# Designs tried in a protein design run: peptides against a protein of PDB entry 1MQS. Part 138

Target 1, 223 residues: chain A of PDB entry 1MQS
Amino acid sequence: ILKMLFLNKDLNNNDNITTITDDIFNQQEIIWKVLILDIKSTATISSVLRVNDLLKAGITVHSLIKQDRSPLPDVPAIYFVSPTKENIDIIVNDLKSDKYSEFYINFTSSLPRNLLEDLAQQVSITGKSDKIKQVYDQYLDFIVTEPELFSLEISNAYLTLNDPKTTEEEITGLCANIADGLFNTVLTINSIPIIRAAKGGPAEIIAEKLGTKLRDFVINTNS

## One batch from the design tools (peptide; made by RFdiffusion4, then SolubleMPNN)

Design b2_p23_4_s1 (from b2_p23_4, 12 letters changed)
Fold by OpenDDE base, seed 2:
Structure b2_p23_4_s1 (fold): chain B 223 residues (1-223), chain A 23 residues (1-23)
Amino acid sequence: as target 1 above (223 residues)
Amino acid sequence: MSKKIEELLLKRAKERLEIIKNA
């Protein structure tokens, strides 16, 4: 998260959040930015950062993407939002209206190819692609409740997976979402997990999906 | 328009790959 707030520059992350923010604040000129969030990403950030941390990271204002936001054409903006068509459309509209000087787009999870193509197409039409400085998949769509505990904040996941009325399609979709969230968490923790799951149920499906994602990641990283 | 889209997609793809490599 801090790396994102500093425009995805390399940071020395060996220290606690306070030390990192203090060191960066003292060593570098602060670039003031606007942070644009959605409900989910707000929860993510709030779980690990305080308002003072945002200020130290150069965030002068933070707002929800769906809120009516005042234009700040001379201020760069960091978007940290879910990879949805709706959010893409809003970002493009903000771009069209010259709402900010620069756009640093960070998605909470991987942006699907179709949405990336949509974003690219819409941006190309605006003629303002130069204002989009970054587009990143941050893999940060989970909540840190405690140092050793996290939540994917998927509503009624347990109920849905155990309800006999739930369709196979719904189960597979939910399992995919859970696997994505776990994958993101693993990447953030930067540790290879031992995956253990009960056989014959959703847990196995999730484990298999997660395992595949991790294997694919390792292959792609080593290539 | 097609060329611009392709250029942007390539740029974004590279960025994504860099993120993955640095993760």
Scores: peptide ipSAE 0.017, ipTM 0.502, DockQ to the pose 0.052
Fold by OpenDDE base, seed 4:
Structure b2_p23_4_s1 (fold): chain B 223 residues (1-223), chain A 23 residues (1-23)
Amino acid sequence: as target 1 above (223 residues)
Amino acid sequence: MSKKIEELLLKRAKERLEIIKNA
């Protein structure tokens, strides 16, 4: 997250958030920027950073993407939002209206190819592609609840998975969503996980799906 | 598609690949 807030520059400091922000704040010229979030990403950011941390990272204002935001044509913007068509359209509209000086686009998870192409096409039509400085998948679609604990914030997941009235399709769909979230988390942590799951239930399904995703990812990256 | 957007897309693709390789 901090890396994103510093425009995805490499931060060589392995220190805690406070130390990093303090060091950067004290040593570097602060680039003031706005942070555009959605509901999900707001929760993600708030779980890890305090308002003061955002300020130290040069975030002068943060707003929801769906909010009516005042134009700040001389201020760069960091978008950290879900990879949805709706968000893409809003970003493009903001680009069209010259709402900000520069656009640093970060998606909370992987933007599907079709949406990426859509974004590219729309931006191309605007003639303002030069204002887009970066587009990244951040794989930050989770909440950090504790230093060694995170949540995918999936409502009623336990109930849904354990309700005998839940259809197989619903279970499978939910398991896929959970696996996707875990996959994103693993990529963010940048470590190879040991997956342990109870046998004979949704946990096993999730583990298998996650394992497959990780294997596929490794294969595709090594090829 | 503008050259700039193409470059961004390529960069993103490469970054995805690198993340996968380093994972």
Scores: peptide ipSAE 0.015, ipTM 0.476, DockQ to the pose 0.057; fails the geometry check
Fold by OpenDDE base, seed 1:
Structure b2_p23_4_s1 (fold): chain B 223 residues (1-223), chain A 23 residues (1-23)
Amino acid sequence: as target 1 above (223 residues)
Amino acid sequence: MSKKIEELLLKRAKERLEIIKNA
């Protein structure tokens, strides 16, 4: 998250948030930015950072993407939002209206190819592609509830997985969603996990899916 | 993924520019 707030520059990871923000603040001219969030990403950010941390990172204003926002044509904007068609359309509209000087777009999770193509097409039509400075998949689709605990914020997951009325398709779909969330979490932590799951149930399915995703990722990154 | 996104955006932008120049 901090890396994103500093326009995805490499940060020394060994320091706490305060130290990192203080060091950067002291070493570099602070670039004031606007942070645009959605409901989901707001929860993610709020679970990890305080308002003061945002200020130290150069965030002068933060707002929801769906809110009416005043144009700040001389201020760069960081978008940290879910990869949805709606958000893409809003970003493109903001681009068309020259709402900000520069656009640093960060999606909370992987942007599907169809949406990427849509974004690219719309941006190209505006003729303002030069204002798009960055587009990233941040894989930050989780909430930190405690120092060593996180949540994927999947409603009724336990109920769904244990309800006899739930179809196999629903279970499989939910397991895939959970595995995706866990995958994003693992990538964010940047640590190889030890996966432990009970045998003979949804946990095993999730573990297998996650394992496959991680293996595929490693193979693709090393190729 | 980020690199791919950037490449795609740039590609589309260039394509449009070429169309405009040739119209």
Scores: peptide ipSAE 0.011, ipTM 0.427, DockQ to the pose 0.072; fails the geometry check
Fold by OpenDDE base, seed 5:
Structure b2_p23_4_s1 (fold): chain B 223 residues (1-223), chain A 23 residues (1-23)
Amino acid sequence: as target 1 above (223 residues)
Amino acid sequence: MSKKIEELLLKRAKERLEIIKNA
C-alpha cells in the first residue's frame, strides 16, 4: 500500500511503516496527491494505515470515487478502486473533465481483459491518454485484522457452501472468488504457500483453483 | 513477482492505449 502511495516506487521493505514514512518524509520532497477510494478499498487501507500515515505519504485529500469531488487540475490523483465498469467510467469522466493533473490508477485486484480494453478505448477517445501515468493491479482485495490474520470479507461464505439449497453454480462462483482473494493475498505477501486442503469439499476446489492460478502466474513471470 | 506483473500489465495497457490512439 505504501508503495502505491509513493507511485509504485521501490521502497526498502525492511523497515516498519513508521520508519519508512519518517525516512521518506525526511529525505524526499513530498509530492502531494489526492487519493480516490471506493468502499472496499477504504476498508483495506483503514485496516493497515492511520490518517497520519496517509499524510506522511503525501495524501492531502482522500475521497470516495462515487462522491462529488472538487476539481484539482494541478494535483496528481491516485485511484485505488475495484476493477469494475462503473469505476472505469468514473475515472474516464474525471479524465475528460481534467479533474486532476495526472492519473495513477490502481485496481484492488486484476482488471479483466475486456475492462482493460474498454478503459483503453474510452481513454483513447478523450485524447488525454498522456495524463494516465500508471495502471496497476495491486492485488489488495482483503482486510488485515491482525498481523498474521486477514479476511476476504465474504459474507456468509460458510453458510453458502454448506447449504444444500445452494446451486453448483453458486458454489463454483464463490470458490472462484475465494481463490482469487487468496491469490491476491499470496501475491501481496510475495511468498509461495504450501496449500493443504481437505478432500471432497469446497476446500479442495479452492485449493485447486488457487494452485492453478499460482502456477500460471509463476510460468508467466518466469517467461 | 508482483512487480513483474504490474509492469507487464502496465506495458500491455500502454500498448493497447497506443494502438487505440493510432487507430
Scores: peptide ipSAE 0.019, ipTM 0.480, DockQ to the pose 0.313; fails the geometry check

Design b2_p23_4_s3 (from b2_p23_4, 15 letters changed)
Fold by OpenDDE base, seed 5:
Structure b2_p23_4_s3 (fold): chain B 223 residues (1-223), chain A 23 residues (1-23)
Amino acid sequence: as target 1 above (223 residues)
Amino acid sequence: MKKKIDELLLKRAQENLELIRNS
């Protein structure tokens, strides 16, 4: 998250948040920027950072993507939002209206190819592609609940998976979502876990999906 | 690891611009 707030520049990861922010604040000129969030990413940011940390990172103002926001044409913007068609359309509209000077787009999870193509197409039509400086999928679709605990914030997951009235499609979809969330978490931690799951249930399905994703990722990254 | 997709975005955007200009 801090790396994102500093426009995805390399930061020394050996220091705690406070030391990193203090060192950067003291050693480098602060680039003031706007942070655009959605409901989900707001929860993510709030679970990890304090308001003072945002200020030290040069965030002058933060707002929800769906809120009416005043134009700041001379200020760069960091978007940290879910990879949805709705958010893409809003970003493009902000681009069209010259709402900010530069656009640093960070999606909370992987951006599907179809949405990437849609974004690219819409941006091309605006003629303002030069204002888009970065597009990342940050894999931060989780909430930090405790120092060594996180949540995917999937409501009633246990109930849904154990309700006999739940359809196979619903189970499969939910398992896929959980696997995606876990995958994102693993990538964020930058450590490949040992996966353990009970046999014969949803946990096994999730484990298999996650394992496949991780293997595919490792193969693609090393190639 | 962070996945950077801006290069692909830019490439596709440029391609689309060319298509629009030629249409």
Scores: peptide ipSAE 0.023, ipTM 0.465, DockQ to the pose 0.126
Fold by OpenDDE base, seed 1:
Structure b2_p23_4_s3 (fold): chain B 223 residues (1-223), chain A 23 residues (1-23)
Amino acid sequence: as target 1 above (223 residues)
Amino acid sequence: MKKKIDELLLKRAQENLELIRNS
């Protein structure tokens, strides 16, 4: 998250958030930015950062993407939002209206190729592609509730997985979603976990899916 | 790598639009 707030520049990870923000604040001219969030990303950021942390990162204003926002044509904007068609359309509209000087787009999870192409096409039509400075897929689709505990915020997951009325397709789909969320979490933590799961149930399915994703990732990053 | 892909896609989209405008 901090890396994103500093326009995805490499930050020395060994320091406390406060130290990092203080050091950057002291060493570099603060670039004031607007942070645009959606409901989901707001929860993510709020779980990890305090308002003071945002200020130290140069975030002068934060707002929801769906809110009416005043134009700040001389101020760069960081978008941290879900990879949805709706959000893409709003970003493009903001671009068309010259709402901000520069656009740093960060999606909370992987952006599907079709949506990337849609974004690219729409941006190209505007003739303002030069204002799009960054497009990143972040892997921050989780909420930190307490130290060493996080939530994927999947409603009724336990109930769904344990309800005998739930179809196999529903279980499989939910397990895939959970595995995706866990994968994103792992990538964010930047540590390969030891996966432990109970045998003979959804936990095993999730573990296998996650394991496969991690293996594929490692193979692809080492190639 | 993803940033590069995004740039490529944007560039291609722009090129395609220019081609359409010039036809």
Scores: peptide ipSAE 0.016, ipTM 0.391, DockQ to the pose 0.068; fails the geometry check
Fold by OpenDDE base, seed 3:
Structure b2_p23_4_s3 (fold): chain B 223 residues (1-223), chain A 23 residues (1-23)
Amino acid sequence: as target 1 above (223 residues)
Amino acid sequence: MKKKIDELLLKRAQENLELIRNS
């Protein structure tokens, strides 16, 4: 998250957020920027960072993507939002209106190819592609609750998995979503975990799906 | 790993933009 707030520059790997922000604040000129969030990413940021951390990172103002925002044509903007068609359309509209000087786009999870193509097409039509400086997938679709615990914030997951009226398709779909969230978390942590799950239930299904995703990823990155 | 993926995504985005401009 801090890396994103510093425009995805390489930060010295210090163990403490405060140390990182202090070092950057003392060593580099602060670039003031706007942070644009959605509901999900707001929860993510709030779970990890304090208000003072945002200020030290040069965030002068933050707002929800769906809220009315005043133009700041001389200020760069960081978008940290879900990869949805709606958010892409809003970003493109902001680009068209020259709402900000530069656009640093960060998606909370994997951006599907069709949406990437849509973004590219719309941006191309504007003729302002040079203002888009970055497009990243941050893989941050989780909430940090404790130093050693996190949540995917999937509503009614427990109820859905334990309701006898839930269809197999619904269970499979939910398990896939959970596995995707866990996969993104693993990528964020930048370490491959050992997976432990209870046998004979949804946890095993999720573990298998996650394992497959991790194996596929390792194969593709080592090739 | 994350950095590499982000770079790949950016590269893909740039390639898509170029394809659209040339279409």
Scores: peptide ipSAE 0.013, ipTM 0.385, DockQ to the pose 0.265; fails the geometry check
Fold by OpenDDE base, seed 2:
Structure b2_p23_4_s3 (fold): chain B 223 residues (1-223), chain A 23 residues (1-23)
Amino acid sequence: as target 1 above (223 residues)
Amino acid sequence: MKKKIDELLLKRAQENLELIRNS
């Protein structure tokens, strides 16, 4: 998260959040930025950072992507939002409107190829592609509640998976979402867990999906 | 450093898949 707030520059990771923010604040000129969030990413940010941390990172204003926002054409913006068509359309609209000087786009999870192509196409049409400075998948689709505990914040996941009325398609979809969240968590923690799951149920499906995702990630990163 | 992590990831992922298949 801090790396994102500092425009994905390399940060020395060995220090506490407060120490990192203080050190960066003291050593570098602060670039003031706007932070654009959605409901989900707001929860993520709030679970990890305090308001003072945002200020130290140069965040002057933070707003929800769906809210009416005042134009700040001389101020760069960081988007940290879910990879959805809706959010992409809003970002492109903001670009068209010259709402900010620069656009640093960070998705909370992996952006599907079709959406990336859509983003690229729409941006190209605007003629303002030069304002898009970064596009990243941050893999931060979770909430940290405690140092050793996290939540994917998937509403009624347990109930849905255990309800006999739930369709196979719904279960499969939910398992995919859970696996995605776990994948993001693994990458963020930078520790590869041993995955164990009970056979014959959603847990196995999740484990298989997660394993496949990890494998694919490694293959793609090495190519 | 990145290469090493990737190798470890791949190895672990393979091991996990095998564990799931054999459980």
Scores: peptide ipSAE 0.017, ipTM 0.347, DockQ to the pose 0.033; fails the geometry check

Design b2_p23_4_s4 (from b2_p23_4, 14 letters changed)
Fold by OpenDDE base, seed 3:
Structure b2_p23_4_s4 (fold): chain B 223 residues (1-223), chain A 23 residues (1-23)
Amino acid sequence: as target 1 above (223 residues)
Amino acid sequence: MKEEIEKLLLKRAEENLQLIRDS
């Protein structure tokens, strides 16, 4: 949840929410955002965060998605809502009306393929796809930039993997994260790819990890 | 573009799966 509130940037893993918010508040310039919720996500947020935590995360206003909301065309918006046709339609309408400057969409659960396609189609019609900065669910942790190219949006991954100062533990951890992202991508696309990787480097490690995950998944699903 | 690309990828993936099934 905190990661979402900070536009899915990598946060230091601290056990205390207050410590995390304080650290970020002190280290970075606050980006003021609007938080759009539904009834279910409101309950989720309220169970984990206090009003003060939202303020520290840069949430200036929070509203229900079905409520009438004033346009704030210069303010970015975070949506944290259920993956429903109704919510998608509302988001697209908000996009059409230029209600906010940027759209960071986070679904509370897995986004079904048909709804992803619907979202994509509606957004394409608006001509404002550039305003949608992120779309996330539990499996959708990637961004498609080209028809045959996508990014997991892992900051400094290339640098980390190629820096001689990086520890083996850091490399292994990063490779695991990449493999997880790729696995989630495969599940989202609902197609098992042919995996090809260069030998003798991180790519091979990632490929092996991904292969293992896919094999385990297939075995568990057929069982 | 981003969302449209996702749609396109999903469509292609389905087409590829169908080709594999027919193969």
Scores: peptide ipSAE 0.020, ipTM 0.414, DockQ to the pose 0.038
Fold by OpenDDE base, seed 4:
Structure b2_p23_4_s4 (fold): chain B 223 residues (1-223), chain A 23 residues (1-23)
Amino acid sequence: as target 1 above (223 residues)
Amino acid sequence: MKEEIEKLLLKRAEENLQLIRDS
């Protein structure tokens, strides 16, 4: 998250958030930026950073993407939002209206190729592609609740998985969503975890799906 | 020109994604 707030520059990861922000704040000129979030990413940011941390990172204003936002044509913007068609359209509209000086786009999870192509196509039509400085998948579709604990914030997951009225299709779909969230989390942590799950239930299904995703990823990255 | 810009954006995005994967 901090890396994103500093426009995805390499930061030394060995320091705590406070040390990093203090060091950067003291050593470098702060570029003031606007942070644009959605509901999900707001929860993610809020779980990890305090308002003071945002300020130290040069975030002067933060707003929801769906909110009516005043134009700040001389201020760069960081978008940290879900990879949806709706958000893409809003970003493109903001670009068209010259709402900000520069656009640093960060998606909370992987942007599908079709949506990336759509974004690229729409941006090309605007003639303002130079204003888009970055497009990143941050894989931050989770909430940090406490050290070494996180949540995917999937509503009613426990109830759905344990309700005898839930269909196999619903369970499978939910397990896939959970596995996707866990996969994103693993990518963010940048380490291959040991997966532990209870046997004979949804947890095992999730673990298997996650394992497959991780294996596929490792194979594809080493390829 | 449109196609070229689209290709450039896609390339940039792919490069960024690769950097994330290599990080």
Scores: peptide ipSAE 0.028, ipTM 0.548, DockQ to the pose 0.082
Fold by OpenDDE base, seed 2:
Structure b2_p23_4_s4 (fold): chain B 223 residues (1-223), chain A 23 residues (1-23)
Amino acid sequence: as target 1 above (223 residues)
Amino acid sequence: MKEEIEKLLLKRAEENLQLIRDS
């Protein structure tokens, strides 16, 4: 819970809650945040933390997810809620309405596949995925956005690459286009990157194509 | 702008999550 309140940064677990909060508060600039809860998570938080602990963690306001909440567009929000369709819809609605500046989503239990897919789909439609910084449950933790994240603006690339009806020729063609886009990006930033890709899929194909293009370019420019 | 990448990341995360749960 404390880790969540500090945006899932690593905490020294050797101390009690009060000591941890005091140490963090004294050593780092406090980031003021809003905490959004549901009934279940409210009970959980109340059993572990006191109001003063929340304040020390930088929680300026806490509210129930189903309640009407005032917009705080310049304030980051931590969601700690049950993994339900209803809560997902509310979070997405809050995202659409620019309710907060950033969204740190923590589910109180395991998020089912269908709900994760639903979240992904809805977020993608909003065009505001960059505001979702983290998604966590009991098994999953990941940062959604990175400063280095960019798009080649290729429509439906993911769907095409993962559709079983897509032909090998179509995949190869798309991978080539992606590699070309990445190559142009590399030239623009004027730095040769370390290429990392998942093995056994389109990513590997793209990486190989990009690598070849870069090697050829370097050879041609040095000759 | 970042929608396709977001979809990919979440899909991959889901796959990893499922593997953990089955493990």
Scores: peptide ipSAE 0.024, ipTM 0.505, DockQ to the pose 0.028
Fold by OpenDDE base, seed 5:
Structure b2_p23_4_s4 (fold): chain B 223 residues (1-223), chain A 23 residues (1-23)
Amino acid sequence: as target 1 above (223 residues)
Amino acid sequence: MKEEIEKLLLKRAEENLQLIRDS
């Protein structure tokens, strides 16, 4: 939940919510955000966080998704709502009306494929897909922060990396393949990227492998 | 780009669903 409130950025794992919020509040410029909830998520948030915690996380306004909300076109919004057709339609309507500057969507549970397709289709029609910065549920982690996106076209990569039945060897092998693909891509575009990856998973492994390959390449080419 | 993002979202959704089915 705290991670969500900070736009799913990696936070230092401190056990105390108050300590985390205090540390962040003191160390970083606060990005003020709107938090949109539904009845279920309101109960969840209220059980874990105090109003002061939300404020320290940069949440200045919190409202129910079904409430009439004033437009804040220069303020980013975090949605934390149930994955329903109704909520999706409201989010899309908010997008159409430019109610907020950016949309960080977090579903409280898994979003069914049909609803994701509906969301994607509706957003595409609006021409404002760039405002959708994140879509999260229990399984989906998608961030649109960069103007460029490409795929290595590796089939079932997500499944392989997240299936508990997958062996460590298979994961390591796939991570190596992905790193190789990324490395080749970097060589093709002839630009060394800044690598960002989530910690504690395959993404970190891939990032480390890629980083090593790039460092080795740069050292060898400058020699 | 929009179409590509949509395709990737759909692909990921499919993979997630398959994971759930296999779990």
Scores: peptide ipSAE 0.018, ipTM 0.460, DockQ to the pose 0.029; fails the geometry check

